# Peptides against a protein of PDB entry 6KZJ, part 4

Target 1, 71 residues: chain A of PDB entry 6KZJ
Amino acid sequence: SPDLLSEVSEMKQDLIKMTAILTTDVSDKAGSIKVKELVKAAEEEPGEPFEIVERVKEDLEKVNEILRSGT

## One batch from the design tools (peptide; made by RFdiffusion4, then SolubleMPNN)

Design b1_p9_1_s2 (from b1_p9_1, 6 letters changed)
Fold by OpenDDE base, seed 3:
Structure b1_p9_1_s2 (fold): chain B 71 residues (1-71), chain A 9 residues (1-9)
Amino acid sequence: as target 1 above (71 residues)
Amino acid sequence: DDVLAALNK
């Protein structure tokens, strides 16, 4: 339905924003975050929903690792 | 509808 497409589109946009915030805010500590992949995703189609979710998941895992290790 | 808010519950 049009309402479901709007809801999914909003979710996708929120996930993209979360990924961008995590990569920019922790960029000085997160040497393992692929900045090139984020730039590529911004210049190209955002990708399939699962690809976007995986990017957010990877960023959250990296943030968690930094918080646990202090490095 | 806020999907993100629903996921965070």
Scores: peptide ipSAE 0.084, ipTM 0.695, DockQ to the pose 0.033
Fold by OpenDDE base, seed 2:
Structure b1_p9_1_s2 (fold): chain B 71 residues (1-71), chain A 9 residues (1-9)
Amino acid sequence: as target 1 above (71 residues)
Amino acid sequence: DDVLAALNK
């Protein structure tokens, strides 16, 4: 339905926003994170929902590594 | 519905 498509589209946009927030917030500790590249990919070339979810997953894993290592 | 707002509560 058009309502479902609108909801999925909104969810996609929210995932893009989450990815941008995660990449920018950890910028000072992101030894292996290409912050500028990840933000640019999220904003300019978001891709399909699966690709966005995978980026968020990878960002969460990186945040977890930073928090666990204390660095 | 704002999914991002809901997740950040």
Scores: peptide ipSAE 0.086, ipTM 0.703, DockQ to the pose 0.039
Fold by OpenDDE base, seed 4:
Structure b1_p9_1_s2 (fold): chain B 71 residues (1-71), chain A 9 residues (1-9)
Amino acid sequence: as target 1 above (71 residues)
Amino acid sequence: DDVLAALNK
């Protein structure tokens, strides 16, 4: 069985993937999204799992804003 | 276990 560290590492990678999907799919439509900041975050080390989760949360909030505004 | 798969269920 995988050890706990391997499982946490896999979870981190999955969160990175979710963040990338949300940022790239929404960025083409959202004038309110700071594209330069997203690019910087994608090129940098994504950080600790908590920081990755916070980015996913932010991406979901942006998606929700777009859906609510209709733009 | 695939965490991403679990979140999409």
Scores: peptide ipSAE 0.087, ipTM 0.699, DockQ to the pose 0.036
Fold by OpenDDE base, seed 5:
Structure b1_p9_1_s2 (fold): chain B 71 residues (1-71), chain A 9 residues (1-9)
Amino acid sequence: as target 1 above (71 residues)
Amino acid sequence: DDVLAALNK
């Protein structure tokens, strides 16, 4: 039977992975992005699911800025 | 179950 707590935990882990991918993928192409700040944030505790979602949102905004600027 | 895969379906 599905375990709701296991599903939530897995979702949290997926969000952490998404954030890591977004931060690392943009690091190679990030001109004006503070790569040092992103690395520091990745070394810290990811926090609660809500905080992880907010970081993913911020990373998506950063990706959008890169794509818009052509950097 | 893959929650991420389910969200993208």
Scores: peptide ipSAE 0.082, ipTM 0.698, DockQ to the pose 0.032

Design b1_p9_1_s3 (from b1_p9_1, 6 letters changed)
Fold by OpenDDE base, seed 3:
Structure b1_p9_1_s3 (fold): chain B 71 residues (1-71), chain A 9 residues (1-9)
Amino acid sequence: as target 1 above (71 residues)
Amino acid sequence: DDVLKALAA
């Protein structure tokens, strides 16, 4: 339904915002560690918040496509 | 939560 798609889209947008916050936070606290290394470390550890957010974001995008297409 | 329930149904 349009309401469900709107809810999924809102969740996706919230995850994008959280991703931005997480990357900013880790960058501000990184010290000598490069942001690229921190992102890679998050990708290698599925328990890290950034990686979890990115996976959920991707899943929600897939769900949105399925719901919008009806297939 | 509502989305997860809808997908599980």
Scores: peptide ipSAE 0.053, ipTM 0.642, DockQ to the pose 0.057
Fold by OpenDDE base, seed 4:
Structure b1_p9_1_s3 (fold): chain B 71 residues (1-71), chain A 9 residues (1-9)
Amino acid sequence: as target 1 above (71 residues)
Amino acid sequence: DDVLKALAA
């Protein structure tokens, strides 16, 4: 439903924001976390519900990598 | 929350 898609899209945006916060203290040259890629993905058309969910999952994985690396 | 929990599981 449109409501479900809107909710998932909002959660994705929140994850991008959290990822950006977690990477702010990382050296600007730390190429390990591509925040720019997450922003680009948010601006592009998410597509069908499956594609939206997969992108949210990818964002969660990137956040986990930030936490795991401690960089 | 339910979607995020499902993906994290």
Scores: peptide ipSAE 0.089, ipTM 0.690, DockQ to the pose 0.044
Fold by OpenDDE base, seed 2:
Structure b1_p9_1_s3 (fold): chain B 71 residues (1-71), chain A 9 residues (1-9)
Amino acid sequence: as target 1 above (71 residues)
Amino acid sequence: DDVLKALAA
């Protein structure tokens, strides 16, 4: 339905925003993060919902590592 | 934390 498609589209946009926030804010803390590549992927060709979710998942894992290390 | 604050918004 149009309502379901609108909801999915909104969720996609939210995931893109979260990915951008996570990658840009931790750029100075994680040397192993390919920040520039991830930001480009999020801005130019975010891809299908699954691809966006996988990027967010990876970003969250990296943030968790930084927080756990205290750096 | 700036990241956590942004995610909560």
Scores: peptide ipSAE 0.049, ipTM 0.636, DockQ to the pose 0.067
Fold by OpenDDE base, seed 5:
Structure b1_p9_1_s3 (fold): chain B 71 residues (1-71), chain A 9 residues (1-9)
Amino acid sequence: as target 1 above (71 residues)
Amino acid sequence: DDVLKALAA
């Protein structure tokens, strides 16, 4: 259903925004914007909000693909 | 803490 895809897409977009906020905050505190370093740091701390958001974002992208394909 | 406030918005 296009309605379900739209709802999932909205959630995905919200998570992307949340991820950007977390990334920016860490970057500002670190004094330099190094997205790759921030992602790696989050992976070392899987319980941190940034890593949690990234995992959920990935899951929603997978769900969106499944719903769009119908399989 | 500032991050949590931003996420709640």
Scores: peptide ipSAE 0.038, ipTM 0.623, DockQ to the pose 0.203

Design b1_p9_1_s4 (from b1_p9_1, 5 letters changed)
Fold by OpenDDE base, seed 5:
Structure b1_p9_1_s4 (fold): chain B 71 residues (1-71), chain A 9 residues (1-9)
Amino acid sequence: as target 1 above (71 residues)
Amino acid sequence: DDVLKALAE
């Protein structure tokens, strides 16, 4: 239905926004994270929803590592 | 933003 497609599209956009927030929030702590490259990849070629979810998962793992190591 | 809820409505 058009309502379901609209909601899936909204969810995709929310995941993209979450990825951008995570990358920018840890930008000062993220020594090896190419923040600019990840943001541009999310904007220009977000890919399929699965790829967006995997990027969010990877960002969460990176945040966890930073918090655990203190670096 | 709950796809499962949208399917139930």
Scores: peptide ipSAE 0.064, ipTM 0.679, DockQ to the pose 0.020
Fold by OpenDDE base, seed 3:
Structure b1_p9_1_s4 (fold): chain B 71 residues (1-71), chain A 9 residues (1-9)
Amino acid sequence: as target 1 above (71 residues)
Amino acid sequence: DDVLKALAE
């Protein structure tokens, strides 16, 4: 269905944007974030939705760790 | 949209 494809496409784009924001924001605070992984994911066919979600999850976990530890 | 805006601020 074109409506479902549009919804999934929008969700995918939002997840990619969230990953980019998290990666760039925390790169200035902590050198532990893999900027290379974001660039690779953007240049390649954005992975299946699950792979994008896992990257966002990973970035959120990193942000949480930085906030909790202060490092 | 609102979530992305909040993350960018």
Scores: peptide ipSAE 0.041, ipTM 0.633, DockQ to the pose 0.056
Fold by OpenDDE base, seed 2:
Structure b1_p9_1_s4 (fold): chain B 71 residues (1-71), chain A 9 residues (1-9)
Amino acid sequence: as target 1 above (71 residues)
Amino acid sequence: DDVLKALAE
């Protein structure tokens, strides 16, 4: 239904925003993270929902590594 | 919206 498609679209946009927030917040500690590239990929070429979720997962893993190592 | 706001702070 149109309502379900709207809800899924909103969820996709929220995931994109979360990815951008996570990448920018850890910029100073993200030695291996190409922040600009990840943000650009999320905004211009988000891809399918699966690809967005995978990016968020990878960003969360990187944040976890930074927090755990302190570097 | 609230979750995204909290993450941005």
Scores: peptide ipSAE 0.038, ipTM 0.639, DockQ to the pose 0.053
Fold by OpenDDE base, seed 4:
Structure b1_p9_1_s4 (fold): chain B 71 residues (1-71), chain A 9 residues (1-9)
Amino acid sequence: as target 1 above (71 residues)
Amino acid sequence: DDVLKALAE
């Protein structure tokens, strides 16, 4: 359904925005964040939202590690 | 939009 595809596409865009915010704020401390991978995710086709979700999950895990370690 | 705005602040 075109309506379902539009909803998934919007969800993808929101996840990309969240990832960009997280990586920008912690980029100096995280060290392991691959900016090139985030750019690739932003240009990724709407058919692969799972990969974007996995990147957001990875970013959240890195932020959590920084907060817990005090780095 | 509100969630994304809160994260950016």
Scores: peptide ipSAE 0.040, ipTM 0.643, DockQ to the pose 0.052

Design b1_p9_2_s1 (from b1_p9_2, 5 letters changed)
Fold by OpenDDE base, seed 4:
Structure b1_p9_2_s1 (fold): chain B 71 residues (1-71), chain A 9 residues (1-9)
Amino acid sequence: as target 1 above (71 residues)
Amino acid sequence: DEVLEVLNK
């Protein structure tokens, strides 16, 4: 249905935006984290909503490790 | 699959 497809499309876009924010804010200090590559992958080939959520989760874990290490 | 089409646009 058009309503379901619109809702899925919006969810995808919101998850991409969250991933971009999480990765770009820490990118200058991310060291070995290929932030630019992760953002590009999320935008070009996000996959199914579950795959996008898993990328956001991984980005949150990376941010947490950076904050805990102080680098 | 219409859902896959939306996700891949």
Scores: peptide ipSAE 0.109, ipTM 0.703, DockQ to the pose 0.024
Fold by OpenDDE base, seed 3:
Structure b1_p9_2_s1 (fold): chain B 71 residues (1-71), chain A 9 residues (1-9)
Amino acid sequence: as target 1 above (71 residues)
Amino acid sequence: DEVLEVLNK
C-alpha cells in the first residue's frame, strides 16, 4: 500500500539521520570512529531497514562504551 | 517490486 511504502521510506531516512548524528558526535569524542565511511555506507548503500538498524545498534554500542569509559 | 524500489532510492 502507498501508506506502508511511505512509512518504510520515512523510517529509512530517520535511521540514516540518527546514524549520521551518532557517528559524528562520537567521533568528536573518540578519534577512532570512521565517520565518513559510516555516513557513506548509510547514504549510498543503506540496504533494508534491518541493515540500517544494525548500523544504528553498532553506533549506540560505541556511544555506550565512550560514556562508560568517560573518554 | 515497489518495496525494493523505495528501499533503493
Scores: peptide ipSAE 0.109, ipTM 0.703, DockQ to the pose 0.024
Fold by OpenDDE base, seed 5:
Structure b1_p9_2_s1 (fold): chain B 71 residues (1-71), chain A 9 residues (1-9)
Amino acid sequence: as target 1 above (71 residues)
Amino acid sequence: DEVLEVLNK
């Protein structure tokens, strides 16, 4: 249905945006995060939805590590 | 697959 396709498209866009936010917002505190590599991956090769979700998952894990470390 | 087409845009 057109509604389902619109919802799936929006979800993909939101995941890409979340990845970008998570990579950039933690950049100042994430001395060990290869921000440039994550940004490049998001912009040039976001990949299939699975790869986007896995990237978001990894970014969330990195954010959690930064928050726990207090850096 | 119409869903795959949307996901890969």
Scores: peptide ipSAE 0.105, ipTM 0.703, DockQ to the pose 0.023
Fold by OpenDDE base, seed 2:
Structure b1_p9_2_s1 (fold): chain B 71 residues (1-71), chain A 9 residues (1-9)
Amino acid sequence: as target 1 above (71 residues)
Amino acid sequence: DEVLEVLNK
């Protein structure tokens, strides 16, 4: 249905936006986060929804590590 | 598959 397709499209866009925010906000504190690679991956080929979710999960884990380290 | 088409746009 057009409503379901619109909702799936919106969810995909939200996940991409969240990944972009997480990659840019942690750039100053995480020497281990290759922000350039993540930005490039988001712009060129975001990949399948599963790959986007895995990137968001990895970004959240990295943010958590930064917060725990106090860096 | 319409879902795959939307996801791959």
Scores: peptide ipSAE 0.104, ipTM 0.700, DockQ to the pose 0.023

Design b1_p9_2_s2 (from b1_p9_2, 6 letters changed)
Fold by OpenDDE base, seed 5:
Structure b1_p9_2_s2 (fold): chain B 71 residues (1-71), chain A 9 residues (1-9)
Amino acid sequence: as target 1 above (71 residues)
Amino acid sequence: SDVLEALNK
């Protein structure tokens, strides 16, 4: 339905926002996170929803790594 | 947003 498509589109936008937050908030501690590359990707075509989800997943894994290591 | 709110509950 149109409502479902709108909901999916909103979800995609939220995932993009989460990726941006995760990349910027932990940038100083991110270590191996290629912040510049992620920013570039965000300025370009964000990719298909799966690719966006994978970026968010990767960012969450890096956040967990930072929290575990303390650095 | 609705999705972020749902994830934060």
Scores: peptide ipSAE 0.092, ipTM 0.710, DockQ to the pose 0.039
Fold by OpenDDE base, seed 2:
Structure b1_p9_2_s2 (fold): chain B 71 residues (1-71), chain A 9 residues (1-9)
Amino acid sequence: as target 1 above (71 residues)
Amino acid sequence: SDVLEALNK
C-alpha cells in the first residue's frame, strides 16, 4: 500500500540519518573510517535499502571496535 | 522521525 511504501521510505531516510550521525562525531582514531567519503555517500548516493543497511552495519561495527579498543 | 526516535531511545 502507499502507506507502507511511505513508511519504508521514511525508514530508509532514517538509516541515512543514522549513518551521518555515526560518522560526523568520529575521532581521528577511526583509522578505517573515511568520514568525508561516508557522509557524501549517504547524502549524494544513498543507494538501495540493502546498501544503506550494510553501510550502517559497518559503521556500527567500527564504532564498537573503537569503544572496545579504548583508542 | 518516529523510527529514528525509537532506535535512538
Scores: peptide ipSAE 0.093, ipTM 0.718, DockQ to the pose 0.042
Fold by OpenDDE base, seed 1:
Structure b1_p9_2_s2 (fold): chain B 71 residues (1-71), chain A 9 residues (1-9)
Amino acid sequence: as target 1 above (71 residues)
Amino acid sequence: SDVLEALNK
C-alpha cells in the first residue's frame, strides 16, 4: 500500500543516515576507509532495507575493531 | 524521523 511504502522509504532514509554517521564518525580513527565512496554508494543505490541494515552492522563491526585496537 | 527517534529511545 502507499502508506506502507512511505513508511518503508522513511525507514530506509533513516538507516542511510545512521550508516553515514557511523562511517564518518570513525573515519578520523580508521586507517584507510573510503568513507566518501561508501556513503555515496549507499545513497545512490541503497537497495532493500535488509541491505542497508547489513551495512550498518558492518559499520558497527568497524567501530568495534577501532575501539578494540585503540586500547 | 519517527523510526530514528524510536531507535534512540
Scores: peptide ipSAE 0.094, ipTM 0.719, DockQ to the pose 0.038
Fold by OpenDDE base, seed 4:
Formats: C-alpha cells, sequence, structure tokens
Structure b1_p9_2_s2 (fold): chain B 71 residues (1-71), chain A 9 residues (1-9)
C-alpha cells in the first residue's frame, strides 16, 4: 500500500540521519574517520536502505574502535 | 520519527 511505501521511505531517511549524527559526533576526535567522504556519500549516493544500514554499521564500528583505543 | 525515537529510548 502507499502507506507501507511511505513508512519505508521514512525509515530510509531516519537511517541517513543516524549516519550523519554518528559521523559528525565522533569526527572531532577521530582522525581515522573520513568525515567529508561519508557526508558526500550520504548526500550524493544515499542508496538503498541496505547500503544506508551498512554505513551506520561501519560508523558504529569506528566509534567502538575509538572508545577502545582511548583516543 | 518512530525509528529514531525507538533507538533513543
Amino acid sequence: as target 1 above (71 residues)
Amino acid sequence: SDVLEALNK
């Protein structure tokens, strides 16, 4: 139904927002995160929901690495 | 949004 399509579209947008938050929040302390590249990827090629989820996953892994390294 | 709200709670 059109309602399901709208819900999926909203979910996609939410995942994009999460990626942006994770990217910018850790960027000030993480020289290993290519902030500009991730921002461009989110804006220019957001891709399918699966690709967005993969970016969020990668961001979380990077955050975890920063926390474990103590930097 | 529902997804962001769920993750923040």
Scores: peptide ipSAE 0.090, ipTM 0.710, DockQ to the pose 0.041

Design b1_p9_2_s3 (from b1_p9_2, 6 letters changed)
Fold by OpenDDE base, seed 5:
Structure b1_p9_2_s3 (fold): chain B 71 residues (1-71), chain A 9 residues (1-9)
Amino acid sequence: as target 1 above (71 residues)
Amino acid sequence: SDVLKVLNE
């Protein structure tokens, strides 16, 4: 169905945007995060929706570690 | 697949 394909496509784009936001927002705190590399990977080779979700999940994990450690 | 084609347009 064209509506379902449009919905999945929009979801993919939203996840890519979220990944970019998460990587840029924590750039000042995360010396271990290669922000430039992660942003480029999300833009040039985003992968399939599941792979994009996994990248967002990884970004959230890094944010959680920063918040938990206070560093 | 048709899905992957649409997602990568």
Scores: peptide ipSAE 0.064, ipTM 0.670, DockQ to the pose 0.023
Fold by OpenDDE base, seed 1:
Structure b1_p9_2_s3 (fold): chain B 71 residues (1-71), chain A 9 residues (1-9)
Amino acid sequence: as target 1 above (71 residues)
Amino acid sequence: SDVLKVLNE
């Protein structure tokens, strides 16, 4: 469906944006209301890109700890 | 949300 493809494309773009937000040193932009607004907006619904990226980030951190610790 | 539901079916 063209509508489904459009929605997937939008979600993909949101995932890219949220990845950038979560992987950057947000401390340098802690005063950026725009970043905070995007984070809050993405948290509004379960399964939205923000939550997906957060889970991916958490999983990557776990993998990193395993690799670093050798456990 | 709806997209993810469809993809998980």
Scores: peptide ipSAE 0.060, ipTM 0.661, DockQ to the pose 0.029
Fold by OpenDDE base, seed 4:
Structure b1_p9_2_s3 (fold): chain B 71 residues (1-71), chain A 9 residues (1-9)
Amino acid sequence: as target 1 above (71 residues)
Amino acid sequence: SDVLKVLNE
């Protein structure tokens, strides 16, 4: 369903926003996470559902890394 | 999202 793809896309956008919040709140130093890279990846709209899911997984991993490291 | 709202409070 196109509704499922929209939901996954919204989730990805939320992950980008969370990454930005975490990088700015915990440290003025962004550490290893590049917020601009995540934004660019979102603009490169994946045409296939699989590509969307894979990028969401990568974003979750990055958010988790920020949470674990505190940076 | 609800999560983002909580993080901004």
Scores: peptide ipSAE 0.069, ipTM 0.688, DockQ to the pose 0.049
Fold by OpenDDE base, seed 2:
Structure b1_p9_2_s3 (fold): chain B 71 residues (1-71), chain A 9 residues (1-9)
Amino acid sequence: as target 1 above (71 residues)
Amino acid sequence: SDVLKVLNE
């Protein structure tokens, strides 16, 4: 339905924005995060929903690593 | 969006 498609589209947009927030927030602490590359991927070529979710998952894992290291 | 609003509260 059009309502369901709107909800999925909104969720996709939220995931893209969350990825951008996570990458910019930890940019100075995460040596393995290429901020400009991930931000560009989120804005220009986000890809399929699965790819976006996997990027967000990876970002969360990197945040967790930073928190565990205390850096 | 609703998700980002919750995260930024």
Scores: peptide ipSAE 0.073, ipTM 0.686, DockQ to the pose 0.044

Design b1_p9_2_s4 (from b1_p9_2, 5 letters changed)
Fold by OpenDDE base, seed 2:
Structure b1_p9_2_s4 (fold): chain B 71 residues (1-71), chain A 9 residues (1-9)
Amino acid sequence: as target 1 above (71 residues)
Amino acid sequence: SEVLEVLKK
């Protein structure tokens, strides 16, 4: 339905925004996050919702690793 | 948006 598609589209945009926030506020001191590449991917070619979700998941894992390492 | 707001809370 149009309402469901609108909701999914909103969620997709929110996930893109979350990815941008996670990538721009974290430094690549551990060599885990390529900030420039992730920002580019989020803005230019975000891909399908599944790909965006997987990217956000990876970003969260990398942020967690950096925080645990203290680097 | 609504989803982002929920995630931030």
Scores: peptide ipSAE 0.058, ipTM 0.671, DockQ to the pose 0.042
Fold by OpenDDE base, seed 1:
Structure b1_p9_2_s4 (fold): chain B 71 residues (1-71), chain A 9 residues (1-9)
Amino acid sequence: as target 1 above (71 residues)
Amino acid sequence: SEVLEVLKK
């Protein structure tokens, strides 16, 4: 459906922006990112891009710890 | 969202 495609496209863009928030300087001065607005939007809808990216980041950190420590 | 509900199925 056209509406679904538009929603997926918007979600993709949000994932990109939220990845930048979580992996770089989280200041609103770091590019054209409104950090507080995106964080608030993620709290409104469970499973939205911010929460997904946070889970991915956490999983990557766990993998990194295993690789570095051998545990 | 509608997309998320579809993906959960």
Scores: peptide ipSAE 0.053, ipTM 0.646, DockQ to the pose 0.029
Fold by OpenDDE base, seed 3:
Structure b1_p9_2_s4 (fold): chain B 71 residues (1-71), chain A 9 residues (1-9)
Amino acid sequence: as target 1 above (71 residues)
Amino acid sequence: SEVLEVLKK
């Protein structure tokens, strides 16, 4: 329904904003630490907020593609 | 993925 799509869209936007906040905060703390290493370290620990947000973001994008394609 | 699995229920 259009209401569901609007809700999912809003949720996706919120997750993007949260992801940006998390990545910028980590980037400010990173200093000499490579962003790649931080991403890998985060991915190695599934319970970390950044990894959770990224997984949910990917899932919502998949849902969006399914809903748009009708398949 | 976890969210998709929840939606499949």
Scores: peptide ipSAE 0.028, ipTM 0.555, DockQ to the pose 0.050
Fold by OpenDDE base, seed 5:
Structure b1_p9_2_s4 (fold): chain B 71 residues (1-71), chain A 9 residues (1-9)
Amino acid sequence: as target 1 above (71 residues)
Amino acid sequence: SEVLEVLKK
Protein backbone atom coordinates (compact mmCIF):
# COMPACT_ATOMS: atom_id res chain seq x y z
CA SER B 1 0.00 0.00 0.00
CA PRO B 2 1.10 3.61 -0.47
CA ASP B 3 1.06 4.12 3.29
CA LEU B 4 3.47 1.25 3.85
CA LEU B 5 5.78 2.51 1.10
CA SER B 6 5.75 5.95 2.70
CA GLU B 7 6.72 4.49 6.05
CA VAL B 8 9.62 2.57 4.52
CA SER B 9 10.75 5.66 2.63
CA GLU B 10 10.69 7.76 5.78
CA MET B 11 12.68 5.14 7.68
CA LYS B 12 15.23 5.06 4.88
CA GLN B 13 15.56 8.83 4.90
CA ASP B 14 16.00 8.86 8.67
CA LEU B 15 18.82 6.34 8.37
CA ILE B 16 20.49 8.48 5.73
CA LYS B 17 20.29 11.45 8.08
CA MET B 18 21.70 9.41 10.95
CA THR B 19 24.55 8.27 8.72
CA ALA B 20 25.39 11.88 7.94
CA ILE B 21 25.36 12.78 11.63
CA LEU B 22 27.58 9.84 12.53
CA THR B 23 30.12 10.63 9.83
CA THR B 24 30.30 14.30 10.79
CA ASP B 25 30.60 13.49 14.48
CA VAL B 26 33.43 11.04 13.87
CA SER B 27 35.12 13.46 11.48
CA ASP B 28 34.98 16.25 14.03
CA LYS B 29 36.61 14.06 16.67
CA ALA B 30 39.18 12.34 14.48
CA GLY B 31 40.32 15.43 12.59
CA SER B 32 41.08 15.19 8.88
CA ILE B 33 39.55 11.75 8.34
CA LYS B 34 37.88 11.48 4.96
CA VAL B 35 34.42 10.00 4.59
CA LYS B 36 35.81 7.37 2.23
CA GLU B 37 38.19 6.19 4.91
CA LEU B 38 35.38 5.97 7.43
CA VAL B 39 33.35 3.84 5.04
CA LYS B 40 36.25 1.46 4.53
CA ALA B 41 36.88 1.30 8.26
CA ALA B 42 33.24 0.45 8.87
CA GLU B 43 33.45 -2.43 6.41
CA GLU B 44 36.30 -3.87 8.44
CA GLU B 45 34.37 -3.41 11.67
CA PRO B 46 30.77 -4.54 11.08
CA GLY B 47 29.77 -3.68 14.63
CA GLU B 48 30.44 0.03 14.21
CA PRO B 49 27.34 2.24 14.18
CA PHE B 50 27.96 3.62 10.70
CA GLU B 51 28.15 0.18 9.12
CA ILE B 52 25.06 -0.97 11.00
CA VAL B 53 23.13 2.02 9.70
CA GLU B 54 24.27 1.31 6.16
CA ARG B 55 23.16 -2.32 6.38
CA VAL B 56 19.75 -1.34 7.68
CA LYS B 57 19.48 1.25 4.93
CA GLU B 58 20.18 -1.39 2.31
CA ASP B 59 17.62 -3.71 3.88
CA LEU B 60 14.96 -1.01 3.77
CA GLU B 61 15.76 -0.43 0.12
CA LYS B 62 15.18 -4.12 -0.51
CA VAL B 63 11.87 -3.96 1.33
CA ASN B 64 10.85 -1.00 -0.80
CA GLU B 65 11.69 -2.86 -4.01
CA ILE B 66 9.67 -5.90 -2.92
CA LEU B 67 6.67 -3.78 -2.00
CA ARG B 68 6.76 -1.84 -5.26
CA SER B 69 7.25 -4.88 -7.49
CA GLY B 70 4.88 -7.15 -5.60
CA THR B 71 7.40 -9.96 -5.95
CA SER A 1 19.41 -9.41 5.03
CA GLU A 2 19.04 -9.12 8.79
CA VAL A 3 16.12 -6.67 8.72
CA LEU A 4 14.18 -8.77 6.22
CA GLU A 5 14.82 -11.86 8.30
CA VAL A 6 13.42 -10.18 11.40
CA LEU A 7 10.38 -8.90 9.53
CA LYS A 8 9.58 -12.39 8.22
CA LYS A 9 9.57 -13.92 11.71
Scores: peptide ipSAE 0.030, ipTM 0.563, DockQ to the pose 0.069

Design b1_p9_3_s1 (from b1_p9_3 with K6E E8Q)
Fold by OpenDDE base, seed 1:
Structure b1_p9_3_s1 (fold): chain B 71 residues (1-71), chain A 9 residues (1-9)
Amino acid sequence: as target 1 above (71 residues)
Amino acid sequence: SSIVEELQK
């Protein structure tokens, strides 16, 4: 339905924004993280909601690694 | 609206 599609679209946009925040916050500490590439991929070619969620999940894993390593 | 509510319509 149109209402369901609108809700899914809103969810996608929220996940894209979260990814951008996470990548920019750790950009100075990110060793091999291609911050600009990740942000661009999320904003311009988000794909399906599942793919966006997986990008956010990967960002969180990278943040965890940075915090654990202290780098 | 809730996604659950939309699926129940």
Scores: peptide ipSAE 0.067, ipTM 0.698, DockQ to the pose 0.018
Fold by OpenDDE base, seed 5:
Structure b1_p9_3_s1 (fold): chain B 71 residues (1-71), chain A 9 residues (1-9)
Amino acid sequence: as target 1 above (71 residues)
Amino acid sequence: SSIVEELQK
């Protein structure tokens, strides 16, 4: 349905934003994620949502590692 | 999730 497609699209956009926030906020402590790769992944179909989620997951793992290590 | 609820409508 149009509503479902709109919701999925919105969720995708939110995940992209979350990834950007996580990479910028922890960029001094976490390994840099290539901005170009994030943009490219955001434009790819049909694996785009999965790839975005995986990048968000990776960013969260980096945040966790920083918090655990204290460095 | 909202998506799951939407699919069940």
Scores: peptide ipSAE 0.070, ipTM 0.691, DockQ to the pose 0.021
Fold by OpenDDE base, seed 2:
Structure b1_p9_3_s1 (fold): chain B 71 residues (1-71), chain A 9 residues (1-9)
Amino acid sequence: as target 1 above (71 residues)
Amino acid sequence: SSIVEELQK
């Protein structure tokens, strides 16, 4: 339905925004995270919903690593 | 979420 497609599109946009927030927030402590490249990828070529979800998952894993390292 | 509820209808 058009309503479902609208909700999927909204979820996609929210995931992109979450990725941008996570990459920016941990930029000074992320080490291997290339914030500039990730932001450009999210804005220019976000990809399919699965790719966005996998990118958010990877960002969360990196945040967890930073928290565990204490840095 | 709303999307999960819509998928289960």
Scores: peptide ipSAE 0.074, ipTM 0.693, DockQ to the pose 0.022
Fold by OpenDDE base, seed 3:
Structure b1_p9_3_s1 (fold): chain B 71 residues (1-71), chain A 9 residues (1-9)
Amino acid sequence: as target 1 above (71 residues)
Amino acid sequence: SSIVEELQK
C-alpha cells in the first residue's frame, strides 16, 4: 500500500541518517562510508534498503569494536 | 504509525 511504502521510505531515510552519524563520529578510527553514494543507491532499485541495513550493521559493529578495545 | 500496524490491516 502507499502508506506502507511511505513508512518503509521513512525507515530507509532514518537508516541513512544513522549511518551518516556513525561514520562521521568514528570516521578517524573506524573508517567512513560514502553516505552520498549510499543515498544514491537507496533511490535506485528495490532491495537497496537491505544494503543500507547491512551498512548500518557494519557501522555498529565497528563502533562496538572501538568501545570494547578502547582504541 | 508502525510497519507492524500496516501489515496487520
Scores: peptide ipSAE 0.075, ipTM 0.705, DockQ to the pose 0.021

